# Ledger of designs, part 128: peptides against a protein of PDB entry 5HB3

Target 1, 150 residues: chain A of PDB entry 5HB3
Amino acid sequence: RQMQDRCMSEYNQRIRNAPEGSIDPFRMACYKIIGRCDLSNRSLDGLQTDVNDWIWLQFNLARETDRSLELAGESYGLAELQASIREIGLKHFPKTAAEDTNGSFGMFFYLQILAGMFEQAIAYLYPFSYVDAVHFAIALTYYGLLRPVD

## One batch from the design tools (peptide; made by RFdiffusion4, then SolubleMPNN)

Design b1_p27_8_s1 (from b1_p27_8, 14 letters changed)
Fold by OpenDDE base, seed 4:
Structure b1_p27_8_s1 (fold): chain B 150 residues (1-150), chain A 27 residues (1-27)
Amino acid sequence: as target 1 above (150 residues)
Amino acid sequence: SKIEEAKKRLEEWIKKGKEFLNKKILS
């Protein structure tokens, strides 16, 4: 917490006083991840990142913290992450098999699974791959993550 | 075995999907 407080303080100070682009991107990343600063911006500008980094960041920023103890003015938890995943899906991923040209549906399925959106994930996958949807549904059910269908 | 096969397919999907996400979200 002490480190988090310091990060928050430094972040606020630098945002107010530092010229644009003068802050080390890695430092900014630390402020974001550790200090929970500026959670509305879930990208790391100035850093070479790939999709793996992006995914990692999204899930690491999603923390279950008591709101009363959150130092940041903004909260970002699982619910917000799930909302973000939904938005990404609506914006970028195919809605039907006919729209799928590169097999990207599986990635959105995976993101939903990672975000704990199991029912939605299976429902989404179903029209793209019935067999796979069934297999994953069975697996999720076995592990108690999916409610059995009556 | 069927689950393992599904897992393998998922890995393939992820591979394809990463390329897609790089283009659509990160670029």
Scores: peptide ipSAE 0.131, ipTM 0.742, DockQ to the pose 0.741
Fold by OpenDDE base, seed 1:
Structure b1_p27_8_s1 (fold): chain B 150 residues (1-150), chain A 27 residues (1-27)
Amino acid sequence: as target 1 above (150 residues)
Amino acid sequence: SKIEEAKKRLEEWIKKGKEFLNKKILS
């Protein structure tokens, strides 16, 4: 708790007072991860990251916490993560097989599965690969994760 | 099994999608 409080305090001070571009990117990353600062920006600015880093960050920031206890005044849980993934899908990923020119649909399917958006994931995959969608649906149903009637 | 085959295809999709995601989201 004390560490988080300190991170928040330092973050706020630096954001307000530091010259633009003068803040250490690694320090900013620490403030974000530990201090839960500026959760609206879910990237590590100024750092070289890959897809794995991005995915890791999204899920680590998505904490199921009591919002009333959030010192930062910002809450970011699974629901917010799911909303973000949905938004990313709408913005960047193909909606139909006809729009798919690079085979990226599978990545969006994967992201939805990771976020527990099982019904939406299967529904999304279906027009791209019917057979695969059915197979995954069967598996998810077997483990009690999919509600096909939804 | 058919499920295993689907898993393999998923892995291929992920591999192909990494470059796309990096370009569109991380850039």
Scores: peptide ipSAE 0.119, ipTM 0.735, DockQ to the pose 0.753
Fold by OpenDDE base, seed 3:
Structure b1_p27_8_s1 (fold): chain B 150 residues (1-150), chain A 27 residues (1-27)
Amino acid sequence: as target 1 above (150 residues)
Amino acid sequence: SKIEEAKKRLEEWIKKGKEFLNKKILS
């Protein structure tokens, strides 16, 4: 907690006083991850990252904590993550097999699964790959993760 | 098993999708 408080203090001070772009990107990353500063920006600007890093960051920041305990006055949990995934899907991923030219539908399916959006994931995958959708549906049901729809 | 096959398929999708996400989201 002491470290977190210090991070928050330093972050706020630097944002107010430092010229734009003058702060070390690695330091900023530490402030974000440890201090949970500026959770509205869920990227590591100035660093070379890949999809794995991005995914890791999203889930690391998505903590289920009491909002009253958040020092920064910002909250980011599973619900917000799910909303972000949904938004990304609408913006970047194909809606039908006819729109898919690069096979990216599977990646969006994966993101939804990671975010616990099981019903939505299966529904999305179904028109692209019926067989795979059925297989995953069976598996998810077996583990009690998929809710049957009446 | 069918589950294992599905997992393998998913891994393949992830591999193919990395480049796409790097281009569309991270760039």
Scores: peptide ipSAE 0.132, ipTM 0.748, DockQ to the pose 0.675
Fold by OpenDDE base, seed 2:
Structure b1_p27_8_s1 (fold): chain B 150 residues (1-150), chain A 27 residues (1-27)
Amino acid sequence: as target 1 above (150 residues)
Amino acid sequence: SKIEEAKKRLEEWIKKGKEFLNKKILS
Protein backbone atom coordinates (compact mmCIF):
# COMPACT_ATOMS: atom_id res chain seq x y z
CA ARG B 1 0.00 0.00 0.00
CA GLN B 2 2.76 2.41 0.87
CA MET B 3 4.57 1.59 -2.35
CA GLN B 4 1.41 2.08 -4.36
CA ASP B 5 0.82 5.47 -2.80
CA ARG B 6 4.35 6.53 -3.59
CA CYS B 7 4.02 5.36 -7.16
CA MET B 8 0.79 7.26 -7.59
CA SER B 9 2.30 10.40 -6.18
CA GLU B 10 5.35 10.20 -8.42
CA TYR B 11 3.27 9.34 -11.45
CA ASN B 12 0.98 12.30 -10.97
CA GLN B 13 3.90 14.61 -10.41
CA ARG B 14 5.70 13.46 -13.53
CA ILE B 15 2.65 13.61 -15.76
CA ARG B 16 2.01 17.16 -14.67
CA ASN B 17 5.54 18.48 -14.70
CA ALA B 18 7.57 16.49 -17.20
CA PRO B 19 7.92 17.64 -20.79
CA GLU B 20 6.12 15.54 -23.35
CA GLY B 21 8.15 12.50 -24.33
CA SER B 22 10.76 12.99 -21.62
CA ILE B 23 9.45 10.35 -19.25
CA ASP B 24 11.20 6.99 -19.33
CA PRO B 25 8.72 4.51 -20.80
CA PHE B 26 10.03 1.79 -18.52
CA ARG B 27 9.34 3.91 -15.48
CA MET B 28 5.86 4.60 -16.74
CA ALA B 29 5.35 0.89 -17.13
CA CYS B 30 6.39 0.37 -13.53
CA TYR B 31 3.91 2.96 -12.35
CA LYS B 32 1.16 1.24 -14.28
CA ILE B 33 1.96 -2.28 -13.14
CA ILE B 34 3.00 -1.68 -9.54
CA GLY B 35 1.22 1.55 -8.77
CA ARG B 36 -1.83 0.85 -10.92
CA CYS B 37 -1.66 4.35 -12.31
CA ASP B 38 -3.66 5.44 -15.33
CA LEU B 39 -5.25 2.06 -15.97
CA SER B 40 -7.43 3.55 -18.67
CA ASN B 41 -4.35 3.56 -20.88
CA ARG B 42 -3.27 -0.06 -21.16
CA SER B 43 -0.58 0.51 -23.75
CA LEU B 44 3.11 0.97 -23.14
CA ASP B 45 4.01 3.74 -25.50
CA GLY B 46 7.68 4.05 -26.33
CA LEU B 47 8.50 0.43 -25.58
CA GLN B 48 8.96 -2.25 -28.16
CA THR B 49 6.36 -4.77 -27.13
CA ASP B 50 4.93 -7.81 -28.83
CA VAL B 51 1.58 -9.54 -28.47
CA ASN B 52 2.87 -11.62 -25.58
CA ASP B 53 3.80 -8.49 -23.69
CA TRP B 54 0.44 -6.96 -24.47
CA ILE B 55 -1.42 -10.03 -23.23
CA TRP B 56 0.71 -10.18 -20.11
CA LEU B 57 0.04 -6.54 -19.39
CA GLN B 58 -3.72 -6.86 -19.83
CA PHE B 59 -3.97 -9.73 -17.39
CA ASN B 60 -1.62 -8.26 -14.82
CA LEU B 61 -3.54 -5.01 -14.79
CA ALA B 62 -6.80 -6.90 -14.38
CA ARG B 63 -6.04 -7.90 -10.81
CA GLU B 64 -8.79 -8.76 -8.40
CA THR B 65 -8.22 -6.02 -5.91
CA ASP B 66 -10.47 -4.81 -3.18
CA ARG B 67 -12.54 -2.16 -4.88
CA SER B 68 -12.56 -0.18 -1.68
CA LEU B 69 -8.82 0.36 -1.99
CA GLU B 70 -8.92 1.62 -5.54
CA LEU B 71 -9.53 5.24 -6.33
CA ALA B 72 -12.48 6.08 -8.50
CA GLY B 73 -11.48 5.66 -12.13
CA GLU B 74 -8.50 3.44 -11.36
CA SER B 75 -10.39 0.17 -11.24
CA TYR B 76 -9.65 -2.50 -13.82
CA GLY B 77 -10.75 -6.04 -13.19
CA LEU B 78 -11.70 -9.21 -14.99
CA ALA B 79 -15.01 -7.80 -16.13
CA GLU B 80 -13.30 -4.87 -17.83
CA LEU B 81 -10.76 -7.18 -19.42
CA GLN B 82 -13.52 -9.39 -20.76
CA ALA B 83 -15.30 -6.37 -22.15
CA SER B 84 -12.10 -5.27 -23.86
CA ILE B 85 -11.59 -8.69 -25.42
CA ARG B 86 -15.15 -8.66 -26.71
CA GLU B 87 -14.58 -5.29 -28.29
CA ILE B 88 -11.33 -6.41 -29.88
CA GLY B 89 -13.09 -9.47 -31.23
CA LEU B 90 -15.86 -7.44 -32.78
CA LYS B 91 -13.43 -5.04 -34.41
CA HIS B 92 -10.61 -7.21 -35.61
CA PHE B 93 -11.42 -10.90 -35.66
CA PRO B 94 -13.48 -12.87 -38.16
CA LYS B 95 -17.04 -13.72 -37.22
CA THR B 96 -17.41 -16.55 -39.72
CA ALA B 97 -15.13 -19.01 -41.47
CA ALA B 98 -15.74 -17.17 -44.72
CA GLU B 99 -14.24 -14.02 -43.22
CA ASP B 100 -11.14 -15.82 -41.98
CA THR B 101 -8.39 -14.95 -44.44
CA ASN B 102 -5.41 -15.08 -42.09
CA GLY B 103 -6.36 -17.89 -39.75
CA SER B 104 -6.60 -15.49 -36.83
CA PHE B 105 -9.73 -17.03 -35.31
CA GLY B 106 -7.63 -19.24 -33.07
CA MET B 107 -6.00 -16.27 -31.41
CA PHE B 108 -9.36 -14.80 -30.46
CA PHE B 109 -10.38 -18.18 -29.13
CA TYR B 110 -7.21 -18.21 -27.05
CA LEU B 111 -7.82 -14.71 -25.67
CA GLN B 112 -11.33 -15.65 -24.61
CA ILE B 113 -10.04 -18.77 -22.87
CA LEU B 114 -7.40 -16.76 -21.02
CA ALA B 115 -10.07 -14.33 -19.87
CA GLY B 116 -12.27 -17.13 -18.56
CA MET B 117 -14.88 -16.69 -21.28
CA PHE B 118 -15.12 -20.44 -21.83
CA GLU B 119 -18.65 -20.76 -23.14
CA GLN B 120 -18.17 -17.89 -25.54
CA ALA B 121 -14.81 -19.24 -26.66
CA ILE B 122 -16.25 -22.64 -27.55
CA ALA B 123 -19.23 -21.09 -29.27
CA TYR B 124 -16.89 -18.92 -31.31
CA LEU B 125 -14.57 -21.76 -32.30
CA TYR B 126 -17.37 -24.12 -33.31
CA PRO B 127 -18.04 -22.75 -36.80
CA PHE B 128 -14.31 -22.57 -37.60
CA SER B 129 -13.29 -25.98 -36.30
CA TYR B 130 -16.06 -28.28 -35.16
CA VAL B 131 -13.79 -31.10 -34.06
CA ASP B 132 -11.49 -28.86 -32.06
CA ALA B 133 -14.41 -27.09 -30.43
CA VAL B 134 -15.80 -30.42 -29.27
CA HIS B 135 -12.43 -31.53 -27.92
CA PHE B 136 -11.92 -28.32 -25.99
CA ALA B 137 -15.49 -28.42 -24.74
CA ILE B 138 -14.97 -31.91 -23.36
CA ALA B 139 -11.72 -30.90 -21.71
CA LEU B 140 -13.17 -27.75 -20.17
CA THR B 141 -16.17 -29.70 -18.91
CA TYR B 142 -13.90 -32.29 -17.37
CA TYR B 143 -12.09 -29.61 -15.39
CA GLY B 144 -15.36 -27.98 -14.35
CA LEU B 145 -14.82 -24.84 -16.37
CA LEU B 146 -17.64 -25.35 -18.85
CA ARG B 147 -21.22 -25.96 -17.85
CA PRO B 148 -23.05 -28.29 -20.18
CA VAL B 149 -26.10 -26.72 -21.73
CA ASP B 150 -29.08 -28.86 -20.93
CA SER A 1 -4.01 -38.06 -28.19
CA LYS A 2 -6.74 -36.01 -29.81
CA ILE A 3 -6.29 -33.44 -27.08
CA GLU A 4 -2.60 -33.13 -27.83
CA GLU A 5 -3.37 -32.64 -31.48
CA ALA A 6 -5.83 -29.93 -30.58
CA LYS A 7 -3.21 -28.27 -28.41
CA LYS A 8 -0.70 -28.35 -31.24
CA ARG A 9 -3.23 -26.84 -33.58
CA LEU A 10 -3.96 -24.14 -31.05
CA GLU A 11 -0.27 -23.29 -30.86
CA GLU A 12 -0.20 -22.90 -34.61
CA TRP A 13 -3.26 -20.68 -34.45
CA ILE A 14 -1.64 -18.55 -31.79
CA LYS A 15 1.48 -18.16 -33.89
CA LYS A 16 -0.54 -16.92 -36.83
CA GLY A 17 -2.71 -14.82 -34.59
CA LYS A 18 0.24 -13.06 -32.99
CA GLU A 19 1.30 -11.73 -36.33
CA PHE A 20 -2.21 -10.54 -36.95
CA LEU A 21 -2.52 -8.83 -33.58
CA ASN A 22 0.85 -7.15 -33.95
CA LYS A 23 -0.38 -5.53 -37.12
CA LYS A 24 -3.88 -4.63 -35.97
CA ILE A 25 -3.61 -3.77 -32.29
CA LEU A 26 0.00 -2.83 -31.64
CA SER A 27 0.43 -0.76 -34.71
Scores: peptide ipSAE 0.119, ipTM 0.734, DockQ to the pose 0.755

Design b1_p27_8_s2 (from b1_p27_8, 17 letters changed)
Fold by OpenDDE base, seed 1:
Structure b1_p27_8_s2 (fold): chain B 150 residues (1-150), chain A 27 residues (1-27)
Amino acid sequence: as target 1 above (150 residues)
Amino acid sequence: DELKKAEERLKKWVEKGKVYLNEFILS
């Protein structure tokens, strides 16, 4: 696509040649979202963002596309997003109830659910709140979203 | 009813977690 090609060209030009501090962060954000530029960096540097913005960005960038058609040579789909969430979980969220000091387990559970990682989400929640895990599991099973545990 | 209670607890978890995750994002 001509538009995407132009975005990539301009993005690369600005990243490489623009004086420090002179780049418009909003413009760069547009290049990332529309032009799919630099997908390895899924943040909006220079912009004031919150958790909702971050979540929105992750899912909007996670497009299922034909990798052979990616002009930038980068692809980012749901599988990559799920992998990223797993990595974030390993680095920043409690693995067991004993490690939980701030109640952040719920947020990680929520992120996993949003990413369609239902089995992993339930398994993760169980040691923190077994009753709630059971209720969510029942609901997910009812709607055909939860696969049998192996 | 029990599911509703679970959802309410989840909402509370998310609200608490937003503070934590925001710190992570900004780090």
Scores: peptide ipSAE 0.171, ipTM 0.765, DockQ to the pose 0.761
Fold by OpenDDE base, seed 5:
Structure b1_p27_8_s2 (fold): chain B 150 residues (1-150), chain A 27 residues (1-27)
Amino acid sequence: as target 1 above (150 residues)
Amino acid sequence: DELKKAEERLKKWVEKGKVYLNEFILS
């Protein structure tokens, strides 16, 4: 907590007082990740990032902690991450098999799985690849992550 | 192993889907 508090303090000071363009983007990234500063901006400004970096960042920032226990003034938990995943799905991924032309549905399936949206993920995948959906469902059930229909 | 095959397909799906996620990130 002490480290996080220091990070937050330094982050705020640098954002306010540092000359424009003088702040090390890697340092700012550390403040964001460790100090959870400015969680409303879940990007790493000034850094070249790819999809994997973005995914990694989202999941690391989305702590499964109670919002009331958040040290930072802002909170970003699993619920917010799941909401973001849903938003991504609505905007950029096929809703039905008929809309899929390039097999991109799998990426959205993967994101949902990572976000713990297991039932939704399986339900989503089924119309695209029912065989795979069944196999993943069996596996998820085996590990206690999915409840079969009683 | 059918599950392994499914995982392999998933990897391919992820690669194909990266462009769509990039669009979201950059929007």
Scores: peptide ipSAE 0.180, ipTM 0.772, DockQ to the pose 0.757
Fold by OpenDDE base, seed 4:
Structure b1_p27_8_s2 (fold): chain B 150 residues (1-150), chain A 27 residues (1-27)
Amino acid sequence: as target 1 above (150 residues)
Amino acid sequence: DELKKAEERLKKWVEKGKVYLNEFILS
């Protein structure tokens, strides 16, 4: 807690007072990840990032913590991540097989799986790839991650 | 074996889908 508070303080101070371009983006990234600073901005400004970095960041920031210990507005857990994934899906991924051009549905399926949205993931994949949906459903069920469906 | 095949397909899907997610990141 003390470390987090310090991180928050330093993060805010640097954002407000540091000259432009003088802030070490890696340090700021550390504050964000460790100190959970400014979780409303889940990007790493000043750093070259790719899709893998983004994915990694989103899931690392999505922590199950006691909300009472977090500052107001700085809570970001699994629920918020799942909401973000849903939003991404609505905006950037095909909703039907007819809309799919390059198999991008698989990425969204994967994101949903990573976010623990198993039922939704299978339901989404089903119209794109029936066989694969069945296989993944079986696997998820085997591991107790998917609820049995009648 | 069938699951492994599905996983391989998933890997391909992920690779293809990266461009779309990248568009989101850059938006």
Scores: peptide ipSAE 0.175, ipTM 0.766, DockQ to the pose 0.806
Fold by OpenDDE base, seed 2:
Structure b1_p27_8_s2 (fold): chain B 150 residues (1-150), chain A 27 residues (1-27)
Amino acid sequence: as target 1 above (150 residues)
Amino acid sequence: DELKKAEERLKKWVEKGKVYLNEFILS
């Protein structure tokens, strides 16, 4: 807690007082990850990151904790993450097999699985790859993660 | 196993899909 408080203090101070372009992006990233500062902005400005880094960051910042206990004064949980993934899917991924030209449907399927959106993930994958959707559905059901529709 | 094969295919598709997520990440 002491460390988190210090991170928040330093983060806020630098954001408010530091000249433009003088802030160390790596330090700011540390404050965000460790101190959970400014969770409304889940990007790492000034850093070159790839898709894997972005995914890691989103899930790292997402916490399944009571919002009332969040020391940062703001919360980012699974529900918000799921909403973000839905938005990304609508904007950047094919909705039907006919729209798929590069096989990008798999990435969106993967993101939904990571976010615990199992039923939606299987439903999405089904028209792109019937066989794979069935295999994943069976596996998810076996582990109690998927509820079959009656 | 068939499931393992499906997972391998998924990994390949994920690699191809990275380009599409970059548009969102960099926006």
Scores: peptide ipSAE 0.171, ipTM 0.764, DockQ to the pose 0.752

Design b1_p27_8_s4 (from b1_p27_8, 15 letters changed)
Fold by OpenDDE base, seed 3:
Structure b1_p27_8_s4 (fold): chain B 150 residues (1-150), chain A 27 residues (1-27)
Amino acid sequence: as target 1 above (150 residues)
Amino acid sequence: DEIEKAIKRLNERIEKGKEFLNKKIFG
């Protein structure tokens, strides 16, 4: 907690006092990850990143904590992460097999699974790959992760 | 074994998807 408090303090001071763009992006990344500073911006600006970095960051920042315990006054949990994944799906991934030109549907399926969106993931995969959807549904059901259809 | 095959196929598709997203969002 002491480290987090120090990070938050330093972050706030630098954001207020330092010229825009003058802060080392790696240091800013440390403040975000360790200090959980400015969780409304879940990107690492000024760094060359890829989709793997993005995924890693999202899941590391996601916490199931009470808002009152967050020093930053912001909360980012699983629900917010799931919402972000849904938005990404709508913007960047095919909705139907007919729209699929590069086979990227698998990536969106993967993101949904990682975020615990099991029912949605299976429903999404089904029109693209019936066989795979059935296999994953069986597996998820076996482990008690897939809810029965009412 | 069928589930393992499905996972293998998924992994291949995920890698393609990552490449796609990298070009689209981070390119």
Scores: peptide ipSAE 0.270, ipTM 0.836, DockQ to the pose 0.706
Fold by OpenDDE base, seed 2:
Structure b1_p27_8_s4 (fold): chain B 150 residues (1-150), chain A 27 residues (1-27)
Amino acid sequence: as target 1 above (150 residues)
Amino acid sequence: DEIEKAIKRLNERIEKGKEFLNKKIFG
């Protein structure tokens, strides 16, 4: 907590006082991750990142803790993350097998699973790969993660 | 194991998807 408070303080000082573009992007990333500063911007500006970095960042910033305890005054939890995943799906991934030209549907399935969207993930995968969808559905049901539909 | 095979296939697709997203979003 002490470290988080220090990060927040330093972040606020730098964002207000430093010339535009002069702040070390790596340092700003640390403030965001450790100090949970400026959670409305869940990207790392000024850094060369990839999809793996993005995934890592989203899940590290998401908290399951009580929103009332957030020191940053902003909350970003699982619900917000799930909403973000849905938006990404709508924008970047095929909705039908006919739209699947690059075979990227598996990635969206993976993102949904990571975000705990199990029913939606299986429903999404089904038209692309029936066999795989069935196998994953069985597995998820076995572990109590999937609710069977009547 | 059929589930293991499914996971393997999924991993391959995930890698393709990552490549796609990298080009589309981070390229």
Scores: peptide ipSAE 0.268, ipTM 0.836, DockQ to the pose 0.712
Fold by OpenDDE base, seed 1:
Structure b1_p27_8_s4 (fold): chain B 150 residues (1-150), chain A 27 residues (1-27)
Amino acid sequence: as target 1 above (150 residues)
Amino acid sequence: DEIEKAIKRLNERIEKGKEFLNKKIFG
């Protein structure tokens, strides 16, 4: 807790008082990950990152914790992560098979599965690959993870 | 066996998707 408190304090001080462009982006990343500072911005500004880094960050920041116990006064749990994944889907991935030009639908399916959005994932995959959707549905059902969609 | 095949196909698509997203968002 002491480390987290220090991170929060330093982050707040720097964000308010530091000259523009003077803050070390790696330091800021540490404050975000360890101190859970500024969870409304779940990106690593100033760093060269890729999709894997983004995924890693989202899931590490997500905490299924009581909001009242959050030191930073900010909460980011699975529900918020799922909402983010949904928004990414709307923005970057094909909605129908007809819109698919590069086969990127698989990535969105993967993200939904990682976020525990099993029913939505299967429903999404179905129009792109019927056979694969059925096989994954069977597997998820076998493990008790999939419920029938209404 | 069929599930394994599905996983293999999906993995290929995921990798292609990652490349696409990297270029689109982080490029």
Scores: peptide ipSAE 0.264, ipTM 0.833, DockQ to the pose 0.671
Fold by OpenDDE base, seed 4:
Structure b1_p27_8_s4 (fold): chain B 150 residues (1-150), chain A 27 residues (1-27)
Amino acid sequence: as target 1 above (150 residues)
Amino acid sequence: DEIEKAIKRLNERIEKGKEFLNKKIFG
């Protein structure tokens, strides 16, 4: 908490007083991750990142915290993350097997699973690989994560 | 065993997907 408070304070101070681009991107990343500063911007500007970094960042930023306890004054939880994943799916991933040219559907399936969107994940995977969808459905059901089908 | 095979297949697809996304979004 103390560290978070300091991060928030420093972040705000630097945003107000520092010349544009003068702040170390890594430091800014720390402020964002630890201090949860400026959660509306979930990108790490000035850093060379990849999809793995993006995934890591999104899930680390998504927290189940009471808004009243968030110093940033912004709420970013699982629901918001799930919404973001849905949007990403619409934008970047194939909707049907016919659209799948690079096999990227697996990645979207994975993202949905990570975000707890189990039913949607299975439904999405099924037209691409019904065998895999069935296997994962069984597994998810076994662990109580998927509603049994009637 | 079957689930393990499914996981293996999925992992392969995920990696391909990551490569694709990296190129598409971050390339």
Scores: peptide ipSAE 0.266, ipTM 0.833, DockQ to the pose 0.708

## One batch from the design tools (peptide; made by RFdiffusion4, then SolubleMPNN)

Design b1_p28_1_s1 (from b1_p28_1, 15 letters changed)
Fold by OpenDDE base, seed 5:
Structure b1_p28_1_s1 (fold): chain B 150 residues (1-150), chain A 28 residues (1-28)
Amino acid sequence: as target 1 above (150 residues)
Amino acid sequence: MTEEQAKQAKELGPKILEELRKKAKEIA
């Protein structure tokens, strides 16, 4: 908590007092990630990021708490992120092996893994590549991330 | 990841990112 308080103090000081263009975006990113500063803004301003970076960031900043205790800035939690991934999946990715024309199923599998949707990811991958699905299932089970079915 | 998968990710990534950002903004 001491570290978080210090990060918040430094973050606020820089945002308020630093001349335009003088703020190191990497340092500000560190304050946001480590100190959880200004979570109402989930973007890393001044940094070039891709989809991998964005998903990683959202996953790390997401909170799993009682909804009644969540602040407005934390409304986009893990559940909302996962819902977004599901919706995008339905829109942009093949549902079955027969619909796969360019092999894009791997990307959707990857996004689900990044979002912590392990059971769904394995279930999705299995009809496309059962060998890979089994290997990932074994690994995820080993790390306690996959719930075995009886 | 295969070379083909990497190519697909490069092409589709920016589109997916934009949609994800929009959804996040709508909920926040």
Scores: peptide ipSAE 0.230, ipTM 0.714, DockQ to the pose 0.058; fails the geometry check
Fold by OpenDDE base, seed 2:
Formats: C-alpha cells, structure tokens, sequence
Structure b1_p28_1_s1 (fold): chain B 150 residues (1-150), chain A 28 residues (1-28)
C-alpha cells in the first residue's frame, strides 16, 4: 500500500506538471503496471505496442481483486478480457481444421494462452495440432494451470 | 510458430488489436 501510494503520487505529479514530451513513457508504464496508477486508461501512451503486448498488459491489470472496491474506470477485468477474446475468435479465426486455410489458428491459441484461457486454448488447438496440444496440456498441468472441466 | 502463422499474425495483429481496444472502451 505504501509503495502504491508513492507511485500514485509520483504518477499524478508527472502527468499533471511535466512539460509536454518530457515524460519517460517507460517510467509511466512502470507506474501503471506496478503501482496500478490510472487504471481507467489501459494503454501505454508513447509506446509502440502490438497485440501481444496489449493482451499481456490487460491480463496484468485485470488482477483478481474485489471489484466492489474498484472505480468505475477500472471495470474492464479478466472476465471482460476473456469475453473479448472469445468474440474475436468467433469472428476472425477458424473453428475447425477443415476451415483453416491460412494457418491462423496458432494466433488464436496464443491469445487464449496470454489471457489465461488455458482449458479453452488446449481444446481449440487439439483438432489443429494434436501433438502440440498434448505437449501444452502436459506443461500447463505441471504448473497447475490446467483444470479438468466437469 | 510456423512461417505461415507468423505472416498471419503480422497481417491480422493490428486489426485484432484495434477491435480489442474498441471492445475494452465500450465496456469500461
């Protein structure tokens, strides 16, 4: 708590008082990620990021906390992120191996993994690459991340 | 990741990112 308070103080001071263009975007990113500052803005201003970076950021910021204590701007949590990934999957990625014409299934698998959707990711990968799905399942099980679904 | 998958990620990534950001803004 003390660390977070210091981070918030520094973040607010810099964002409000620093001359335009003088703010180190990496420092600000640290305040956001570690200090959980300004969670209403789930982006890293001034940094070039790709989809992997974005998903990683959202996953880290979407920590399992008591949502009743969060501000309105902090409402985009893990459940919402995972729902977004599912919707994107339905729209842009093949559902079966027979539908796969460009090999894009790997990207959707990867997005699901990054979003902590381990069971769904393995289930999705299985019909495309059986061997890889088994290997990932073993690894995830080893780390206690894969749970059997009833 | 296969070469084909890498190519697809490069092409599709920005589009997916845009849609994800849009959804995040709509929910927040």
Amino acid sequence: as target 1 above (150 residues)
Amino acid sequence: MTEEQAKQAKELGPKILEELRKKAKEIA
Scores: peptide ipSAE 0.232, ipTM 0.717, DockQ to the pose 0.059
Fold by OpenDDE base, seed 1:
Parts: C-alpha cells; sequence; structure tokens
Structure b1_p28_1_s1 (fold): chain B 150 residues (1-150), chain A 28 residues (1-28)
C-alpha cells in the first residue's frame, strides 16, 4: 500500500508539474503498471508499442473483480479484452485451414494465448497445425493453465 | 514462420492494434 501510494503521488506530480516533453515515458509506464496509476488511460503515451505490447498491458492491468466496485475508467477488464479478441478474430483471421491463404493463423493463436484464452487458442490451432496444438496443449496442461473438457 | 508470413503479420499488426484500441475506447 505504501508503495502504491508513493507511485500514485509521483505519477500525479509528474503529470501536473513536469515541463512539456520532459516526462520519461518508460517511468510513466512503470507507474501505470506497478502502481496502477491512471487506469482510465490504458495506453503508454510516448512509447512505440505494437499489438503484443498492447495486449500484454491490458492483461496486466485487468482485474477480475466485481465490476460494481470498479471506477468507470477501469471497466475494460479481461473479459472485455477477450471479447475484443474474439470479435477481431472473426473478422480478420481464417476460421479453417482451407481459408488460410497467408498463414496468419499463427498471429491469432498468439493473441489468444496472450489474453489467457488457452482453450480457445488450442482449439483454433488444432486444424491448422495438429502437432503444434498437441505440444502446446501438453505444456499448458502441465502448468495447470489448460482445463481439459471432460 | 516463413518470410512471407512474417511480412504479412507485420502489415496486419497495426491494423489489428487500431481495431483493438477502438473497441477498448468504445467499451470504456
Amino acid sequence: as target 1 above (150 residues)
Amino acid sequence: MTEEQAKQAKELGPKILEELRKKAKEIA
């Protein structure tokens, strides 16, 4: 708690008092991730980020808490992230091996894994690469991340 | 991953990111 309070204090101080262009974006990112500062803004301003970075950030900032206790700015949790990935998957990625013309299935698999959608990721990968799907399934099961459907 | 797949992924990445950000903003 003391550390979080300190992070929040420093974060707020820098946002309010720092001269324009003097803010270290990496430091601000640290405050956001570790101190959970300014969760209404779930982006890392001033940093060049890609889709992997974004997903990782959202995952780390997500809380599986009662939504009734969350502030409006914290409404984008893990469930919402996963829903977004599902929707984008339906739009941009092949659904079957027969539809795969560019081999982009791997990217969607990767996004699902990053978002903790392990069962769905394995199920998706299976028709594209049986061997890889089995290997990932074994590994995920070993670490207790995959829940085999009885 | 083939070189061609890597290239396609690189091109698709920013588009996907933009859509994800848009969705996040809509929900928030």
Scores: peptide ipSAE 0.229, ipTM 0.700, DockQ to the pose 0.058
Fold by OpenDDE base, seed 3:
Structure b1_p28_1_s1 (fold): chain B 150 residues (1-150), chain A 28 residues (1-28)
Amino acid sequence: as target 1 above (150 residues)
Amino acid sequence: MTEEQAKQAKELGPKILEELRKKAKEIA
C-alpha cells in the first residue's frame, strides 16, 4: 500500500504540476501499469500505440479481484475485452480456410492469445493450421493455460 | 510472417483498434 500511495502521489503531482510536454510518457505508463494509477483512463497519452499495444494494456489492467473497488469508468474488464474480440472476429476475420483470402487468420489467432482466450484460439487455428495448433496446445497445456473442454 | 501478411496487418490494425476503443467506451 505504501508503494501504491507513493505512485499515486507522484502520478498526480506530475499530471497537475509538470509543464506541458515535459512528462516522460513511458514513466507515466509505468505508474499506470505497475502502480494502478488513474485506471479510469485506459489510454497512454504521448505514446504511439497499435492494436497489439492496446490489447496488451487492457489485459494487464484487467484485474477482476479489484473490480468491486473500481470506479464506474473502470468497468471495462477482461470479460468485456474478450467479448469485443469475439464480435470483431465475426466481422473481420475468416471462419474457415475457404474464406481466407488474405491469410489474416493468424492475426485473429494472435489477438485471442493476447486476450487470454486460449481454448478459443486453439479451436480457431486448428482448421487453418493443424500442426501449429497442436504445438500451441502442447505449450499452453505445459504452462497450465489450456483447460480441457468438458 | 510474410511481407504480404505484414502489409495487411498494418492496414487492418488501425481499423480494429478504432472499433475496440469504440466498444470500450460504449460499455463504460
Scores: peptide ipSAE 0.236, ipTM 0.705, DockQ to the pose 0.058

